# Designs tried in a protein design run: peptides against a protein of PDB entry 3LCN. Part 15

Target 1, 96 residues: chain A of PDB entry 3LCN
Amino acid sequence: QYTENLKVIVAEKLAGIPNFNEDIKYVAEYIVLLIVNGGTVESVVDELASLFDSVSRDTLANVVQTAFFALEALQQGESAENIVSKIRMMNAQSLG

## One batch from the design tools (peptide; aimed at target 1 Y30 N37)

Design b2_p19_7_s3 (made by RFdiffusion4, then SolubleMPNN; its pose is not in this set)
Fold by OpenDDE base, seed 2:
Structure b2_p19_7_s3 (fold): chain B 96 residues (1-96), chain A 19 residues (1-19)
Amino acid sequence: as target 1 above (96 residues)
Amino acid sequence: SLKEKIEKLKEEIKKRLAE
């Protein structure tokens, strides 16, 4: 039930990765699909690392962990809009 | 491709739901 919101959230997180030349929506969808299909932080990171060797494993881990944290936040009643806003602010701070 | 992986995973999930 949180799948669509999680896709938006993950997409926002991915948008903060500099020089990431992949379809953000596709990658976000893939991450969410992996998670809802029983993926763990480790397994999802492993999958992404195999696909995107130009992105550091730490960066990928940060994205995936954010996704899991966001899912928990959604389950606890936080709005997707609030989560996206937080991520957007973090993205901006990383560029500053 | 990423698109192919997504489609494959979607089909796998759909298949599992049907079982």
Scores: peptide ipSAE 0.277, ipTM 0.785, DockQ to the pose 0.155
OpenDDE base, seeds 1, 3, 4, 5: peptide ipSAE 0.257, 0.249, 0.236, 0.252; ipTM 0.778, 0.767, 0.765, 0.777; seeds 1, 3 fail the geometry check

Design b2_p19_8_s2 (made by RFdiffusion4, then SolubleMPNN; its pose is not in this set)
Fold by OpenDDE base, seed 4:
Structure b2_p19_8_s2 (fold): chain B 96 residues (1-96), chain A 19 residues (1-19)
Amino acid sequence: as target 1 above (96 residues)
Amino acid sequence: SSLLEKLKEKIKELKKKLE
């Protein structure tokens, strides 16, 4: 239902990770698929950590938690545009 | 295989579960 919007949102979050050299579109799709297939924050982080050893677990956890929060926000009626804007602002403020 | 290929395969598997 909200998968396409969530993919866009997760992609925006991933775009904020410095030196991340993976295809953001595919990574975002995978994260969303894991979530809609019943994944938890912990299980999704574990899966991503097994694939992307160059990214810190904390960074991955931040991405995954953002995805779960975004999904809830979408379900509560917040627009994808607003969520993306918030993430973009957070990305711009990041020191990492 | 490359990481991307692994990712694509995992995506394919999950899509099948959701169908």
Scores: peptide ipSAE 0.710, ipTM 0.941, DockQ to the pose 0.755
OpenDDE base, seeds 1, 2, 3, 5: peptide ipSAE 0.708, 0.709, 0.706, 0.708; ipTM 0.941, 0.941, 0.940, 0.941

## One batch from the design tools (peptide; aimed at target 1 Y26 V27 D53)

Design b2_p20_1 (made by RFdiffusion4)
Pose (drawn by RFdiffusion4):
Structure b2_p20_1 (pose): chain A 96 residues (1-96), chain P 20 residues (1-20)
Amino acid sequence: as target 1 above (96 residues)
Amino acid sequence: SRTEELKTYLQERAAENKAE
């Protein structure tokens, strides 16, 4: 199963949204459950937009798309640690 | 359901943030 890993990956992605004052763990769980229950990028983004009005649609779509891409990479055998490392790099915008 | 509990919790948090 990839659910526990995907929650950690989504939480790392959410941690990179500036001024996103929310309980990251619960938002990540919510997003992962919506995907596991058959959600699409659109349906998940729409659900998040109603909950989090301060965040632009493109930012929310970016989070959700990252969740779908990460689930595919996990199914392709990529370790969750490596995926988290790429997200940290994207969040910091630095190779360092 | 777990999804419904989480959604109710996130809505309550958004209401509290707006009240502040």

Design b2_p20_1_s1 (made by RFdiffusion4, then SolubleMPNN; from b2_p20_1, 12 letters changed)
Fold by OpenDDE base, seed 2:
Structure b2_p20_1_s1 (fold): chain B 96 residues (1-96), chain A 20 residues (1-20)
Amino acid sequence: as target 1 above (96 residues)
Amino acid sequence: SRLEELREKLKEEREKKLEE
């Protein structure tokens, strides 16, 4: 139900990772699919860590946790645009 | 390649979703 919005949100989060040299849309879709197919924070992080060993586990965990929190926010009625804006601000702050 | 691996994983997960 919220998968498309969640993909956009996760993509925004991934865009904030420095030196991340992967197709952001593909990775975002993969994360969302893992979640909707029953993944937990731990299992999704494990999968991503095995796939992207150059990215720290903490960074991956932050991305995945953001996805789960965003999904909850969407279910609670928050707009995708608002969530994206928050993440964009976080990305900007982390880059400074 | 990394891209090919990701594409295969995406394909696999898409199939799982379709089966649900």
Scores: peptide ipSAE 0.517, ipTM 0.874, DockQ to the pose 0.053
OpenDDE base, seeds 1, 3, 4, 5: peptide ipSAE 0.510, 0.515, 0.516, 0.513; ipTM 0.872, 0.873, 0.874, 0.873

Design b2_p20_1_s2 (made by RFdiffusion4, then SolubleMPNN; from b2_p20_1, 9 letters changed)
Fold by OpenDDE base, seed 1:
Structure b2_p20_1_s2 (fold): chain B 96 residues (1-96), chain A 20 residues (1-20)
Amino acid sequence: as target 1 above (96 residues)
Amino acid sequence: SRLEELKKKLEEAAKKKKLE
């Protein structure tokens, strides 16, 4: 139900990672796939870490935790637009 | 390519799992 919105949200979060050299759309889709099929923060981070050794585990954990929080927010009625806006602001702040 | 590699992994996972 919330998979498409979550993909957009996760993609926004991934876009904030400097020097990330992967296809953001496909990575976001893969993260959402893992989450909706019963993944936990730890199991999803483990999977991503095995695929992307150029990204720190802490960075991956931050992305995955954000995805889980976003999913909960969507389920509680918060709009995808509002969630994306928050992430965009956080991305901008982290660059400074 | 790296893109094709990632896409292949995604497709394999999608065959085994269902998006809700």
Scores: peptide ipSAE 0.176, ipTM 0.762, DockQ to the pose 0.058
OpenDDE base, seeds 2, 3, 4, 5: peptide ipSAE 0.139, 0.152, 0.140, 0.152; ipTM 0.736, 0.746, 0.736, 0.744

Design b2_p20_1_s3 (made by RFdiffusion4, then SolubleMPNN; from b2_p20_1, 7 letters changed)
Fold by OpenDDE base, seed 3:
Structure b2_p20_1_s3 (fold): chain B 96 residues (1-96), chain A 20 residues (1-20)
Amino acid sequence: as target 1 above (96 residues)
Amino acid sequence: SRIEELKKKLKERAEERKKE
C-alpha cells in the first residue's frame, strides 16, 4: 500500500549521503523490499553494510531508521510530500 | 525473485566500482 511512496522517501534520504556512487532508485527499492519482507533495522543495516563498506554503519542505520519511521508516518496519515520535504531539509542541513 | 535480482545487481556493481 505504501511501498511506492516509501521508495521515493528512501531515495530522497539516500541522496543526502555524500560520495554515494550507487543507483539510488535500485538501492531504495532494495531497502523497501527488505523491510516489507520482515527485515528489522539491524538486519537491514547488516545487509547494506555488506554491500556498501564505504558508508559508515551509523549512516546506514540513520537511513534505515528513517525508512521505518516514514512507513509509520505514512500509515498514520502523513503525506509522502511532507515526509520528503522534511528529509530534503535534513539533507541540506547535514554536515557529514 | 526481484529482491534476489536487486541484491545480485547491487553486489556486482559495488564490486566493479571497487576495482576502478
Scores: peptide ipSAE 0.688, ipTM 0.926, DockQ to the pose 0.964
OpenDDE base, seeds 1, 2, 4, 5: peptide ipSAE 0.691, 0.687, 0.687, 0.685; ipTM 0.926, 0.925, 0.926, 0.925; seeds 1, 2 fail the geometry check

Design b2_p20_1_s4 (made by RFdiffusion4, then SolubleMPNN; from b2_p20_1, 13 letters changed)
Fold by OpenDDE base, seed 1:
Structure b2_p20_1_s4 (fold): chain B 96 residues (1-96), chain A 20 residues (1-20)
Amino acid sequence: as target 1 above (96 residues)
Amino acid sequence: SRIEELREKLKKEREEKEKL
């Protein structure tokens, strides 16, 4: 139910990773599918680490944890737009 | 499945980058 919004949210989070040279929409979709198919933070991080070894495990963990928190926020009634806005602000602070 | 399609795509791209 929240998969499409979650894809947008995860994509925004990925866009904040410096020097991340991947198709963000594809990676976001993959992360969401891993989560909705029963993935845990640890298992999804492990999977992503195997694909993107140039990105630190901490960074990957941050992305995945954000996705799980975002899913919970969506279920609690927070709008996708608000969540994206928060992430965008966090991205800006991280790059600053 | 879509998830397997994405996995293979991303895996293939990784392998291609490693060859460079």
Scores: peptide ipSAE 0.612, ipTM 0.899, DockQ to the pose 0.871
OpenDDE base, seeds 2, 3, 4, 5: peptide ipSAE 0.612, 0.611, 0.610, 0.611; ipTM 0.899, 0.898, 0.898, 0.899

Design b2_p20_2 (made by RFdiffusion4)
Pose (drawn by RFdiffusion4):
Structure b2_p20_2 (pose): chain A 96 residues (1-96), chain P 20 residues (1-20)
Amino acid sequence: as target 1 above (96 residues)
Amino acid sequence: SSLERQEELREYFLEKKAEK
């Protein structure tokens, strides 16, 4: 199963949204559950947009798309640690 | 069980939004 890993990956992505004052672990769980229950990028983004009005649609779509891409990479055998490393790099915008 | 947990989380987020 990839659910526990996907939650950690989504939480790391959420940590990179500036001024996102929310309980990241619960938002991540919510996002993962929506995807596991058959959500699409659109349906998940629409659900998140009603809950988090301050965040632009493109930012929310970016989080959700990352969740779908990460689930695919996990199914392709990429370790969760490597995926988290890439997200940290994207969040910091630095190779360092 | 996953749908019940999803509903609980949604209600939690809506309560927190109403508080704001």

Design b2_p20_2_s1 (made by RFdiffusion4, then SolubleMPNN; from b2_p20_2, 11 letters changed)
Fold by OpenDDE base, seed 2:
Parts: sequence; C-alpha cells; structure tokens
Structure b2_p20_2_s1 (fold): chain B 96 residues (1-96), chain A 20 residues (1-20)
Amino acid sequence: as target 1 above (96 residues)
Amino acid sequence: DNKEKLEELKEKFKKKRALK
C-alpha cells in the first residue's frame, strides 16, 4: 500500500550516495520489493551487499534502515513529501 | 507479480556485475 511512496523515498536516499553507479530507480524498486516480500534489515542488506560490492555494507545498511523507518513513518501518517524532504537535508549535510 | 519483478531486477543486477 505504501510501495510507491517508499520507492520514491528510497530513491532519494540512494541519490545521496556519492559515485553510486547503479540505476537508482531500479535499485529503489528492488529494495522495496525485497521488503514487501518479507525481507528484514539484515536479509536485505545481505542481498544488496552480494550485488553491489562497490558500496560499503554500512552505506547499504543505512539505506535499508532508512527504508524501514520510512515505512513505519508512512504507516503512522507522515507524508512521503515530508520524509523525502528530511532525506534531502540529510543528503546535503552528508560529509561523505 | 512482486516475485517475478524481483527476479527480473536481480538478474539485471547480476548481469551488470558479470560484465564489470
């Protein structure tokens, strides 16, 4: 029910990763699909780490945890727009 | 179908990785 919003949110998070050489839209979709298919933070991180070895596990974990937090926020009534705005600010403030 | 799309995307990523 929140899959489309979550895809947008995850894509925004991925956009903050420097030198990320993957299709953000497809990776975001993949992450969301893993989550809605019963994935956990650990299992999704493991899956992504196996596919994207150029990205640190910590970075992947941060993305995945953000996705799960965003999903919870959506379920609690926070707007996707607000969540995206927060992520944009975090991306801009990133020192990496 | 979520599972079908998941496998499709996974295959795309694997193929890209294999080409690197």
Scores: peptide ipSAE 0.691, ipTM 0.931, DockQ to the pose 0.901
OpenDDE base, seeds 1, 3, 4, 5: peptide ipSAE 0.689, 0.690, 0.687, 0.688; ipTM 0.930, 0.930, 0.930, 0.930

Design b2_p20_2_s3 (made by RFdiffusion4, then SolubleMPNN; from b2_p20_2, 11 letters changed)
Fold by OpenDDE base, seed 2:
Structure b2_p20_2_s3 (fold): chain B 96 residues (1-96), chain A 20 residues (1-20)
Amino acid sequence: as target 1 above (96 residues)
Amino acid sequence: SNKKKLDELKEKFKEKNKEK
């Protein structure tokens, strides 16, 4: 339903992580699949932390929480484009 | 299926971790 849009959104969020040395598209897909398979914020963070120890747990938690918030926003009628734009701005601010 | 793809991705990430 919202999986494809969510993948794009999560990918944008991941793109803001400095020195992230993973395939963003694949990680985004993985996160979304975990969520649609019944994952919670905690369980998804735990899974990612076990796989990507070079990224802080707080950073992973931020990504995952963003995904869940984005999913809710999509369900409430917000466009994927708008959500991506917000994340892009947040990424830029974080880098600045 | 979602489960199959999930497993595939997980294995890819795990394999990369082993190579590090």
Scores: peptide ipSAE 0.421, ipTM 0.844, DockQ to the pose 0.959
OpenDDE base, seeds 1, 3, 4, 5: peptide ipSAE 0.419, 0.416, 0.409, 0.413; ipTM 0.844, 0.843, 0.840, 0.842

Design b2_p20_2_s4 (made by RFdiffusion4, then SolubleMPNN; from b2_p20_2, 12 letters changed)
Fold by OpenDDE base, seed 1:
Structure b2_p20_2_s4 (fold): chain B 96 residues (1-96), chain A 20 residues (1-20)
Amino acid sequence: as target 1 above (96 residues)
Amino acid sequence: KNQERLEELKKKFKEEREKK
């Protein structure tokens, strides 16, 4: 139900990572698939860390935690557009 | 289907790493 919206949200979060040279769309899809297949924060971070060793574990953990929080927010009735906007603002604040 | 797509994406990521 929230899969497609979550992909967009995770992609926005990934876009805030400096010097991230992976395909954002594919990585976002991968993260969402791991989550909907029963992944935990720890297991998803471990998986991503094994694949993207050029990105710090803390950065990956931040992305994954954001994804789980976003999923909960969607379930509570918050719009995907609002969540994306908040993430975009956070990205601008951290990288600006 | 989801598992198949996961493996496909994982393979892509590994291949891209090997190219670098």
Scores: peptide ipSAE 0.736, ipTM 0.940, DockQ to the pose 0.923
OpenDDE base, seeds 2, 3, 4, 5: peptide ipSAE 0.736, 0.735, 0.735, 0.735; ipTM 0.940, 0.940, 0.939, 0.940

Design b2_p20_3 (made by RFdiffusion4)
Pose (drawn by RFdiffusion4):
Structure b2_p20_3 (pose): chain A 96 residues (1-96), chain P 20 residues (1-20)
Amino acid sequence: as target 1 above (96 residues)
Amino acid sequence: NKERQEELKAYFLEKKEERE
């Protein structure tokens, strides 16, 4: 199963949203459950937009799309650690 | 999964109401 890894990956992505004052672990669990229960990028983004009005639609879509891409990479055998490392790099915008 | 999803949604809606 990839659910536990996907939660950690989504939480790392959420940590990169500036001024996102929310309980990251719960938001990550919520996004993962929506995806596991058959959600699409659109349906998950729409659900998140109603909950988090301050965040632009493009930012939310970016988080959800990352979750779907990460699930595919996990199914393709990529380690969760490597995926988290790429997200940290994207969040920091630095090769360092 | 669905039960847990609904609990989390109720939690986020309550927190949003408190902020408003």

Design b2_p20_3_s1 (made by RFdiffusion4, then SolubleMPNN; from b2_p20_3, 9 letters changed)
Fold by OpenDDE base, seed 2:
Structure b2_p20_3_s1 (fold): chain B 96 residues (1-96), chain A 20 residues (1-20)
Amino acid sequence: as target 1 above (96 residues)
Amino acid sequence: NEERLKELKEKFLKKRELKE
């Protein structure tokens, strides 16, 4: 029930990765599908690392962990808009 | 979900092959 919001959130996180050459929407969907099908942080990171070697494993791990935290936040009642705003601010800070 | 996962993975793999 939180999958669509989580896709938006993950897409925002991916948008913060410099020189990311993949389709953000498709990668976000892929990450969310892996999670809702029982993926763990470790298994999802492993999957992404096997596909996107231009992105460091640490960066991928950060994206995946953010997704899991966001899912928990959604389940606890936080709005997708608030989570996206937080991530956007974090992206801006990391670029600075 | 399973079929969509496979579809997306294939898209990523094909794009990677084109870049090589």
Scores: peptide ipSAE 0.738, ipTM 0.938, DockQ to the pose 0.900
OpenDDE base, seeds 1, 3, 4, 5: peptide ipSAE 0.738, 0.738, 0.737, 0.737; ipTM 0.938, 0.938, 0.938, 0.938

Design b2_p20_3_s2 (made by RFdiffusion4, then SolubleMPNN; from b2_p20_3, 12 letters changed)
Fold by OpenDDE base, seed 2:
Structure b2_p20_3_s2 (fold): chain B 96 residues (1-96), chain A 20 residues (1-20)
Amino acid sequence: as target 1 above (96 residues)
Amino acid sequence: NQKRLEELRKKFKERRKKLE
């Protein structure tokens, strides 16, 4: 139900990672697929860490946790646009 | 969903292997 919105949200979060050398759209899709197929924060982080060594485990954990929080926010009625805006602002702050 | 997931997993694994 929230899959497509979550992909956009996760992509925005990934876009804030400096020197990220993977395709953001595909990684975002992959993260969402892991979640909708029953992944937990821990299992998804483990999966990503095994595949992407260019990103620290802590950074990956932050991305995954953001995804789960975003999913909860969507379920609670927050718009995808609002969530994306918040993430964009956080990205700007972290890069500043 | 599962099929697409495995497809992407394979792509990422293959790319990682090439970089090693």
Scores: peptide ipSAE 0.739, ipTM 0.932, DockQ to the pose 0.950
OpenDDE base, seeds 1, 3, 4, 5: peptide ipSAE 0.738, 0.738, 0.738, 0.738; ipTM 0.931, 0.931, 0.931, 0.931

Design b2_p20_3_s3 (made by RFdiffusion4, then SolubleMPNN; from b2_p20_3, 8 letters changed)
Fold by OpenDDE base, seed 2:
Structure b2_p20_3_s3 (fold): chain B 96 residues (1-96), chain A 20 residues (1-20)
Amino acid sequence: as target 1 above (96 residues)
Amino acid sequence: NKKRLEELRKKFLEKRKEKE
Protein backbone atom coordinates (compact mmCIF):
# COMPACT_ATOMS: atom_id res chain seq x y z
CA GLN B 1 0.00 0.00 0.00
CA TYR B 2 3.03 2.28 0.33
CA THR B 3 4.63 1.39 -3.01
CA GLU B 4 3.41 4.41 -4.98
CA ASN B 5 4.39 6.86 -2.27
CA LEU B 6 7.75 5.15 -1.89
CA LYS B 7 8.39 5.51 -5.63
CA VAL B 8 7.86 9.26 -5.35
CA ILE B 9 10.13 9.45 -2.33
CA VAL B 10 12.92 7.43 -3.94
CA ALA B 11 12.65 9.51 -7.10
CA GLU B 12 13.15 12.66 -5.04
CA LYS B 13 16.25 11.14 -3.46
CA LEU B 14 17.65 10.14 -6.86
CA ALA B 15 17.03 13.65 -8.16
CA GLY B 16 19.63 14.89 -5.70
CA ILE B 17 22.43 12.88 -7.30
CA PRO B 18 24.60 15.11 -9.48
CA ASN B 19 25.28 13.94 -13.03
CA PHE B 20 22.90 10.99 -12.68
CA ASN B 21 22.37 9.77 -16.23
CA GLU B 22 19.61 7.20 -15.70
CA ASP B 23 15.85 7.55 -15.88
CA ILE B 24 14.90 8.53 -12.34
CA LYS B 25 11.33 7.26 -12.59
CA TYR B 26 12.38 3.82 -13.80
CA VAL B 27 15.20 3.48 -11.28
CA ALA B 28 12.87 4.51 -8.45
CA GLU B 29 10.32 1.94 -9.56
CA TYR B 30 13.03 -0.70 -9.77
CA ILE B 31 14.32 0.01 -6.26
CA VAL B 32 10.81 -0.21 -4.80
CA LEU B 33 10.14 -3.46 -6.63
CA LEU B 34 13.37 -4.95 -5.29
CA ILE B 35 12.40 -3.95 -1.76
CA VAL B 36 8.82 -5.26 -1.88
CA ASN B 37 10.09 -8.54 -3.34
CA GLY B 38 12.22 -9.17 -0.27
CA GLY B 39 15.37 -7.23 -0.97
CA THR B 40 17.65 -6.12 1.84
CA VAL B 41 19.82 -3.03 1.92
CA GLU B 42 22.80 -5.18 0.98
CA SER B 43 21.12 -7.09 -1.85
CA VAL B 44 19.53 -4.00 -3.38
CA VAL B 45 22.81 -2.08 -3.27
CA ASP B 46 24.57 -5.03 -4.90
CA GLU B 47 21.98 -5.10 -7.67
CA LEU B 48 22.16 -1.37 -8.33
CA ALA B 49 25.95 -1.34 -8.24
CA SER B 50 26.00 -4.06 -10.89
CA LEU B 51 23.79 -1.94 -13.16
CA PHE B 52 24.92 1.63 -12.60
CA ASP B 53 28.65 2.35 -12.59
CA SER B 54 28.19 6.12 -12.91
CA VAL B 55 27.21 6.30 -9.23
CA SER B 56 29.45 5.29 -6.34
CA ARG B 57 28.47 2.35 -4.18
CA ASP B 58 28.30 4.66 -1.17
CA THR B 59 25.84 6.94 -2.95
CA LEU B 60 23.72 3.97 -3.94
CA ALA B 61 23.80 2.72 -0.37
CA ASN B 62 22.61 6.12 0.81
CA VAL B 63 19.69 6.03 -1.62
CA VAL B 64 18.70 2.50 -0.62
CA GLN B 65 18.94 3.19 3.09
CA THR B 66 16.81 6.28 2.60
CA ALA B 67 14.21 4.12 0.87
CA PHE B 68 14.09 1.69 3.79
CA PHE B 69 13.88 4.52 6.31
CA ALA B 70 11.11 6.13 4.28
CA LEU B 71 9.17 2.88 4.19
CA GLU B 72 9.43 2.65 7.97
CA ALA B 73 8.29 6.26 8.29
CA LEU B 74 5.28 5.62 6.06
CA GLN B 75 4.38 2.58 8.16
CA GLN B 76 4.57 4.74 11.26
CA GLY B 77 2.12 7.24 9.81
CA GLU B 78 4.30 9.97 8.35
CA SER B 79 2.95 11.49 5.15
CA ALA B 80 4.73 11.04 1.85
CA GLU B 81 4.64 14.81 1.34
CA ASN B 82 6.51 15.38 4.57
CA ILE B 83 9.15 12.79 3.73
CA VAL B 84 9.63 14.25 0.25
CA SER B 85 10.05 17.71 1.74
CA LYS B 86 12.76 16.47 4.08
CA ILE B 87 14.62 14.77 1.26
CA ARG B 88 14.35 17.85 -0.94
CA MET B 89 15.89 19.95 1.80
CA MET B 90 18.68 17.40 2.25
CA ASN B 91 19.32 17.41 -1.50
CA ALA B 92 19.64 21.18 -1.47
CA GLN B 93 22.09 21.06 1.40
CA SER B 94 24.14 18.33 -0.27
CA LEU B 95 24.37 20.31 -3.51
CA GLY B 96 25.42 23.45 -1.64
CA ASN A 1 5.83 -7.56 -9.86
CA LYS A 2 8.55 -9.97 -10.90
CA LYS A 3 7.70 -9.58 -14.56
CA ARG A 4 7.93 -5.79 -14.36
CA LEU A 5 11.11 -6.06 -12.32
CA GLU A 6 12.73 -8.13 -15.04
CA GLU A 7 11.51 -5.75 -17.74
CA LEU A 8 13.20 -2.83 -16.01
CA ARG A 9 16.37 -4.82 -15.41
CA LYS A 10 16.50 -5.64 -19.10
CA LYS A 11 16.07 -1.97 -20.01
CA PHE A 12 18.97 -0.96 -17.78
CA LEU A 13 21.21 -3.70 -19.14
CA GLU A 14 20.43 -2.77 -22.73
CA LYS A 15 21.17 0.88 -22.03
CA ARG A 16 24.49 -0.09 -20.47
CA LYS A 17 25.42 -2.08 -23.57
CA GLU A 18 24.68 0.95 -25.72
CA LYS A 19 27.05 3.05 -23.65
CA GLU A 20 29.90 0.54 -24.03
Scores: peptide ipSAE 0.751, ipTM 0.945, DockQ to the pose 0.974
OpenDDE base, seeds 1, 3, 4, 5: peptide ipSAE 0.750, 0.750, 0.751, 0.751; ipTM 0.945, 0.945, 0.944, 0.945

Design b2_p20_3_s4 (made by RFdiffusion4, then SolubleMPNN; from b2_p20_3, 9 letters changed)
Fold by OpenDDE base, seed 4:
Structure b2_p20_3_s4 (fold): chain B 96 residues (1-96), chain A 20 residues (1-20)
Amino acid sequence: as target 1 above (96 residues)
Amino acid sequence: NQKRLEELRKKFLEKRKEKE
């Protein structure tokens, strides 16, 4: 099970969103729960967009897609630390 | 998992309501 590592990864991605006024840890947990309960990229984005209108749909889609890619990477043997490092570098380039 | 998911959803909705 990769849920705990995925929460950390998603939290790192959320931390890159400027002017995000939600609890990152809770939102990360929520996203992971939606995914492990059978959510798709589309359904999870729709859910988040309905809750957080202060964030663009494109930004939310980027977060969710990153989560799904990260889950696949974990399953393929990529370390959580390496994934987090990559996300941190991308965050430095700024999210929309 | 379902219980926790609903708890979080409720928290987010409550916070949004307070902002409106």
Scores: peptide ipSAE 0.756, ipTM 0.946, DockQ to the pose 0.941
OpenDDE base, seeds 1, 2, 3, 5: peptide ipSAE 0.756, 0.756, 0.756, 0.756; ipTM 0.946, 0.946, 0.946, 0.946

Design b2_p20_5 (made by RFdiffusion4)
Pose (drawn by RFdiffusion4):
Structure b2_p20_5 (pose): chain A 96 residues (1-96), chain P 20 residues (1-20)
Amino acid sequence: as target 1 above (96 residues)
Amino acid sequence: SSLTKEERLALIKEKIAELK
């Protein structure tokens, strides 16, 4: 199963949203459950937009798309650690 | 109207229980 790994990956992506003052672990769980229960990028983004009105739609879509891409990479055998490392890099905008 | 942080958390916990 990839659910526990995907929660950690989504939480790392959420940590990169500036001034996102929410409980990251619960938001990640919510996102992952919506995806596991058959959600699409649109349906998950729409659900998040009603909950989090301060965050732009493009930012939310970016989080959700990352979750779908990460689930595919996990199914393709990429380690969760490597995926998290790429997200940290994207969040920091640095090769360092 | 906008929800407070505590209200959003409580709503998310409720929605998680429904999804499970």

Design b2_p20_6_s1 (made by RFdiffusion4, then SolubleMPNN; its pose is not in this set)
Fold by OpenDDE base, seed 4:
Structure b2_p20_6_s1 (fold): chain B 96 residues (1-96), chain A 20 residues (1-20)
Amino acid sequence: as target 1 above (96 residues)
Amino acid sequence: NKEKLEELKEKFKEERKKKE
């Protein structure tokens, strides 16, 4: 399965959030677990929003949507390394 | 997976309570 790769990808996305004071590894693991247990974009965002008041819903939605897109990309044969690289570049642009 | 999911959820809830 793509679980471990997806955790890495989601963690990279979370690392781009300014002033995020939660444990990135744990949050990434939680997001992936929600997804593999049948979560949708809406349900996962709702869950995260209920837990993290310091992060806007839009930011959470961006993270979760990225996770779902990444999962689809993995299933279509794109490498995890390539996906991580894209996210890293996007993070840099957002922080620049 | 379900057990670990509940474990993490509870962890985050507890951490939130500590910050309140």
Scores: peptide ipSAE 0.283, ipTM 0.799, DockQ to the pose 0.973
OpenDDE base, seeds 1, 2, 3, 5: peptide ipSAE 0.233, 0.216, 0.219, 0.248; ipTM 0.763, 0.754, 0.756, 0.767

Design b2_p20_6_s3 (made by RFdiffusion4, then SolubleMPNN; its pose is not in this set)
Fold by OpenDDE base, seed 1:
Structure b2_p20_6_s3 (fold): chain B 96 residues (1-96), chain A 20 residues (1-20)
Amino acid sequence: as target 1 above (96 residues)
Amino acid sequence: NQEKLEELREKFLEKRKKEE
């Protein structure tokens, strides 16, 4: 039930990656699909690393961990708007 | 979900192939 909000959140996180020449919406959707289909932080990072080798593994791990934390936050009752706001603040500090 | 997942994965792989 949190998939659509999670896509928006992950997209906001991805938007913070400099020189990332991928369709942010599609990548966000892919990450969320991997998670809801039972992916772990490690397995999702491995998958993304195999596809997007121009992005460091640490950066990908940061994105994936953020997604899992965001999902937990949504489940605990935090609004998507609040989570997005936090991510925007983090992006302003440069992601990598 | 699985079908859409594979569809997106293929799109990313094809893009990588094109850029090589």
Scores: peptide ipSAE 0.706, ipTM 0.932, DockQ to the pose 0.976
OpenDDE base, seeds 2, 3, 4, 5: peptide ipSAE 0.705, 0.703, 0.704, 0.704; ipTM 0.933, 0.932, 0.932, 0.932

Design b2_p20_6_s4 (made by RFdiffusion4, then SolubleMPNN; its pose is not in this set)
Fold by OpenDDE base, seed 3:
Structure b2_p20_6_s4 (fold): chain B 96 residues (1-96), chain A 20 residues (1-20)
Amino acid sequence: as target 1 above (96 residues)
Amino acid sequence: NKKKLEELKEKFKKKNEEKK
C-alpha cells in the first residue's frame, strides 16, 4: 500500500545523484520491487552495483538505506510529501 | 511481482551489455 509513494520517494533520491545516466523512474521501480520481494540493504546494493558500475557502492547504499527508512516512515504515518521535501534538501546539500 | 522483477532485471542487464 506504500509502494507507489515509495517509488516517488526513491526517484527523488536518485535525482540527486550527479551524472546518473539511467531512467530514474525505472530504477526506482526496480529498487522498490527488490525491497517488497524480500531484499535487504546489502542484497539490493549488490544487485544495483552489478548493473550500475559507474556509481559508487557508497552512493548506492545511501539510496537504498534511504528507501528502507522512508518505508518505515510511511508506515509510521509520515506523509510522502514531507519525506520528499527532506530528500530535496539533502540533495541540494550533497550527494555522490 | 516476481515476474515483473525479472523483466526489469533483464531489461537493465540488456542495457548494461549494450553500453559495453
Scores: peptide ipSAE 0.179, ipTM 0.756, DockQ to the pose 0.955
OpenDDE base, seeds 1, 2, 4, 5: peptide ipSAE 0.153, 0.156, 0.157, 0.177; ipTM 0.702, 0.706, 0.705, 0.756

Design b2_p20_7 (made by RFdiffusion4)
Pose (drawn by RFdiffusion4):
Structure b2_p20_7 (pose): chain A 96 residues (1-96), chain P 20 residues (1-20)
Amino acid sequence: as target 1 above (96 residues)
Amino acid sequence: SFSPPGPTAAAGPGTSTSLS
């Protein structure tokens, strides 16, 4: 199963949203459960937009798309640690 | 292989709902 890894990966992505004052672990769980229950990028983004009005649609779509891409990479055998490392890099916008 | 989309913008004014 990839659910536990995907929650950690989504939480790392959420940690990169500035001024996102929410309980990241619960938001991540919510996002993962919507995807596991058959959600699409659109349906998950629409659910998140009603909950988190301050965040632009493009930012939310970015988070959800990352979740779908990461699930595919996990199914392709990429380790969760490597995926988290790429997200940290994107969040910091630095190769360092 | 995994490739994340681009960087995200800051949250602006608005309301929110707790999920905890």

Design b2_p20_7_s1 (made by RFdiffusion4, then SolubleMPNN; from b2_p20_7 with S3V T8L T17V S20K)
Fold by OpenDDE base, seed 2:
Formats: C-alpha cells, sequence, structure tokens
Structure b2_p20_7_s1 (fold): chain B 96 residues (1-96), chain A 20 residues (1-20)
C-alpha cells in the first residue's frame, strides 16, 4: 500500500501552510486515514473544515487535492521522493 | 508524473480512490 508514503507527502504539503497550529503528522495521518477509508475530496475537506477552523476551506481543499493527485502518481509508479520534492519546491515558492 | 495543484485550484468533483 501507499499509506506511509502518502503520509509523508501530505505532511510535506501541510508544512507549507503558514501559521498552521495543528500537529502536522497527526493531520497528515488523519487525511490519509480518511482517504483509504473511502473519503472523497469533498468529504475529507468537510471533515477537516469542521475540525480546523484556523485554516481556510480553500487551503484545506488544496491539501486534500494534492493528496489524491499524489496517490494517483504513486499508483502510476512515481517515487514518493520525487513527489515530496515537487511539493517542497512549491512550498518554497509560496513562501519565497 | 505528479503535478501538484496550484494554490487556487478549484475543487473538482469528489473523487474516491482504491488503494493498492
Amino acid sequence: as target 1 above (96 residues)
Amino acid sequence: SFVPPGPLAAAGPGTSVSLK
């Protein structure tokens, strides 16, 4: 399965959110849990938005979409390291 | 290959995925 790699990927994405008050690893784990248990982009975003009102819904949606896209990439054979690198670069661009 | 969605990427329709 791809759960562990996806957790790392989602955590990297969350790390790019400024002033994020939640435990990144915990939230990443939760997102992946929801996804592997049949969550959709919409349902996962709804869940996260209900729990973490300090982050905009748009930001949460971006995180969740990233997770789903990353999962697809993993399933297509792309390495987690490559995906993480791309996200890290994007995070840097956003904060740079 | 993976392309991360942009910061203002519109949320598409709900997508479920099967993990292998």
Scores: peptide ipSAE 0.258, ipTM 0.767, DockQ to the pose 0.164
OpenDDE base, seeds 1, 3, 4, 5: peptide ipSAE 0.259, 0.254, 0.255, 0.257; ipTM 0.769, 0.769, 0.766, 0.771; seed 1 fails the geometry check

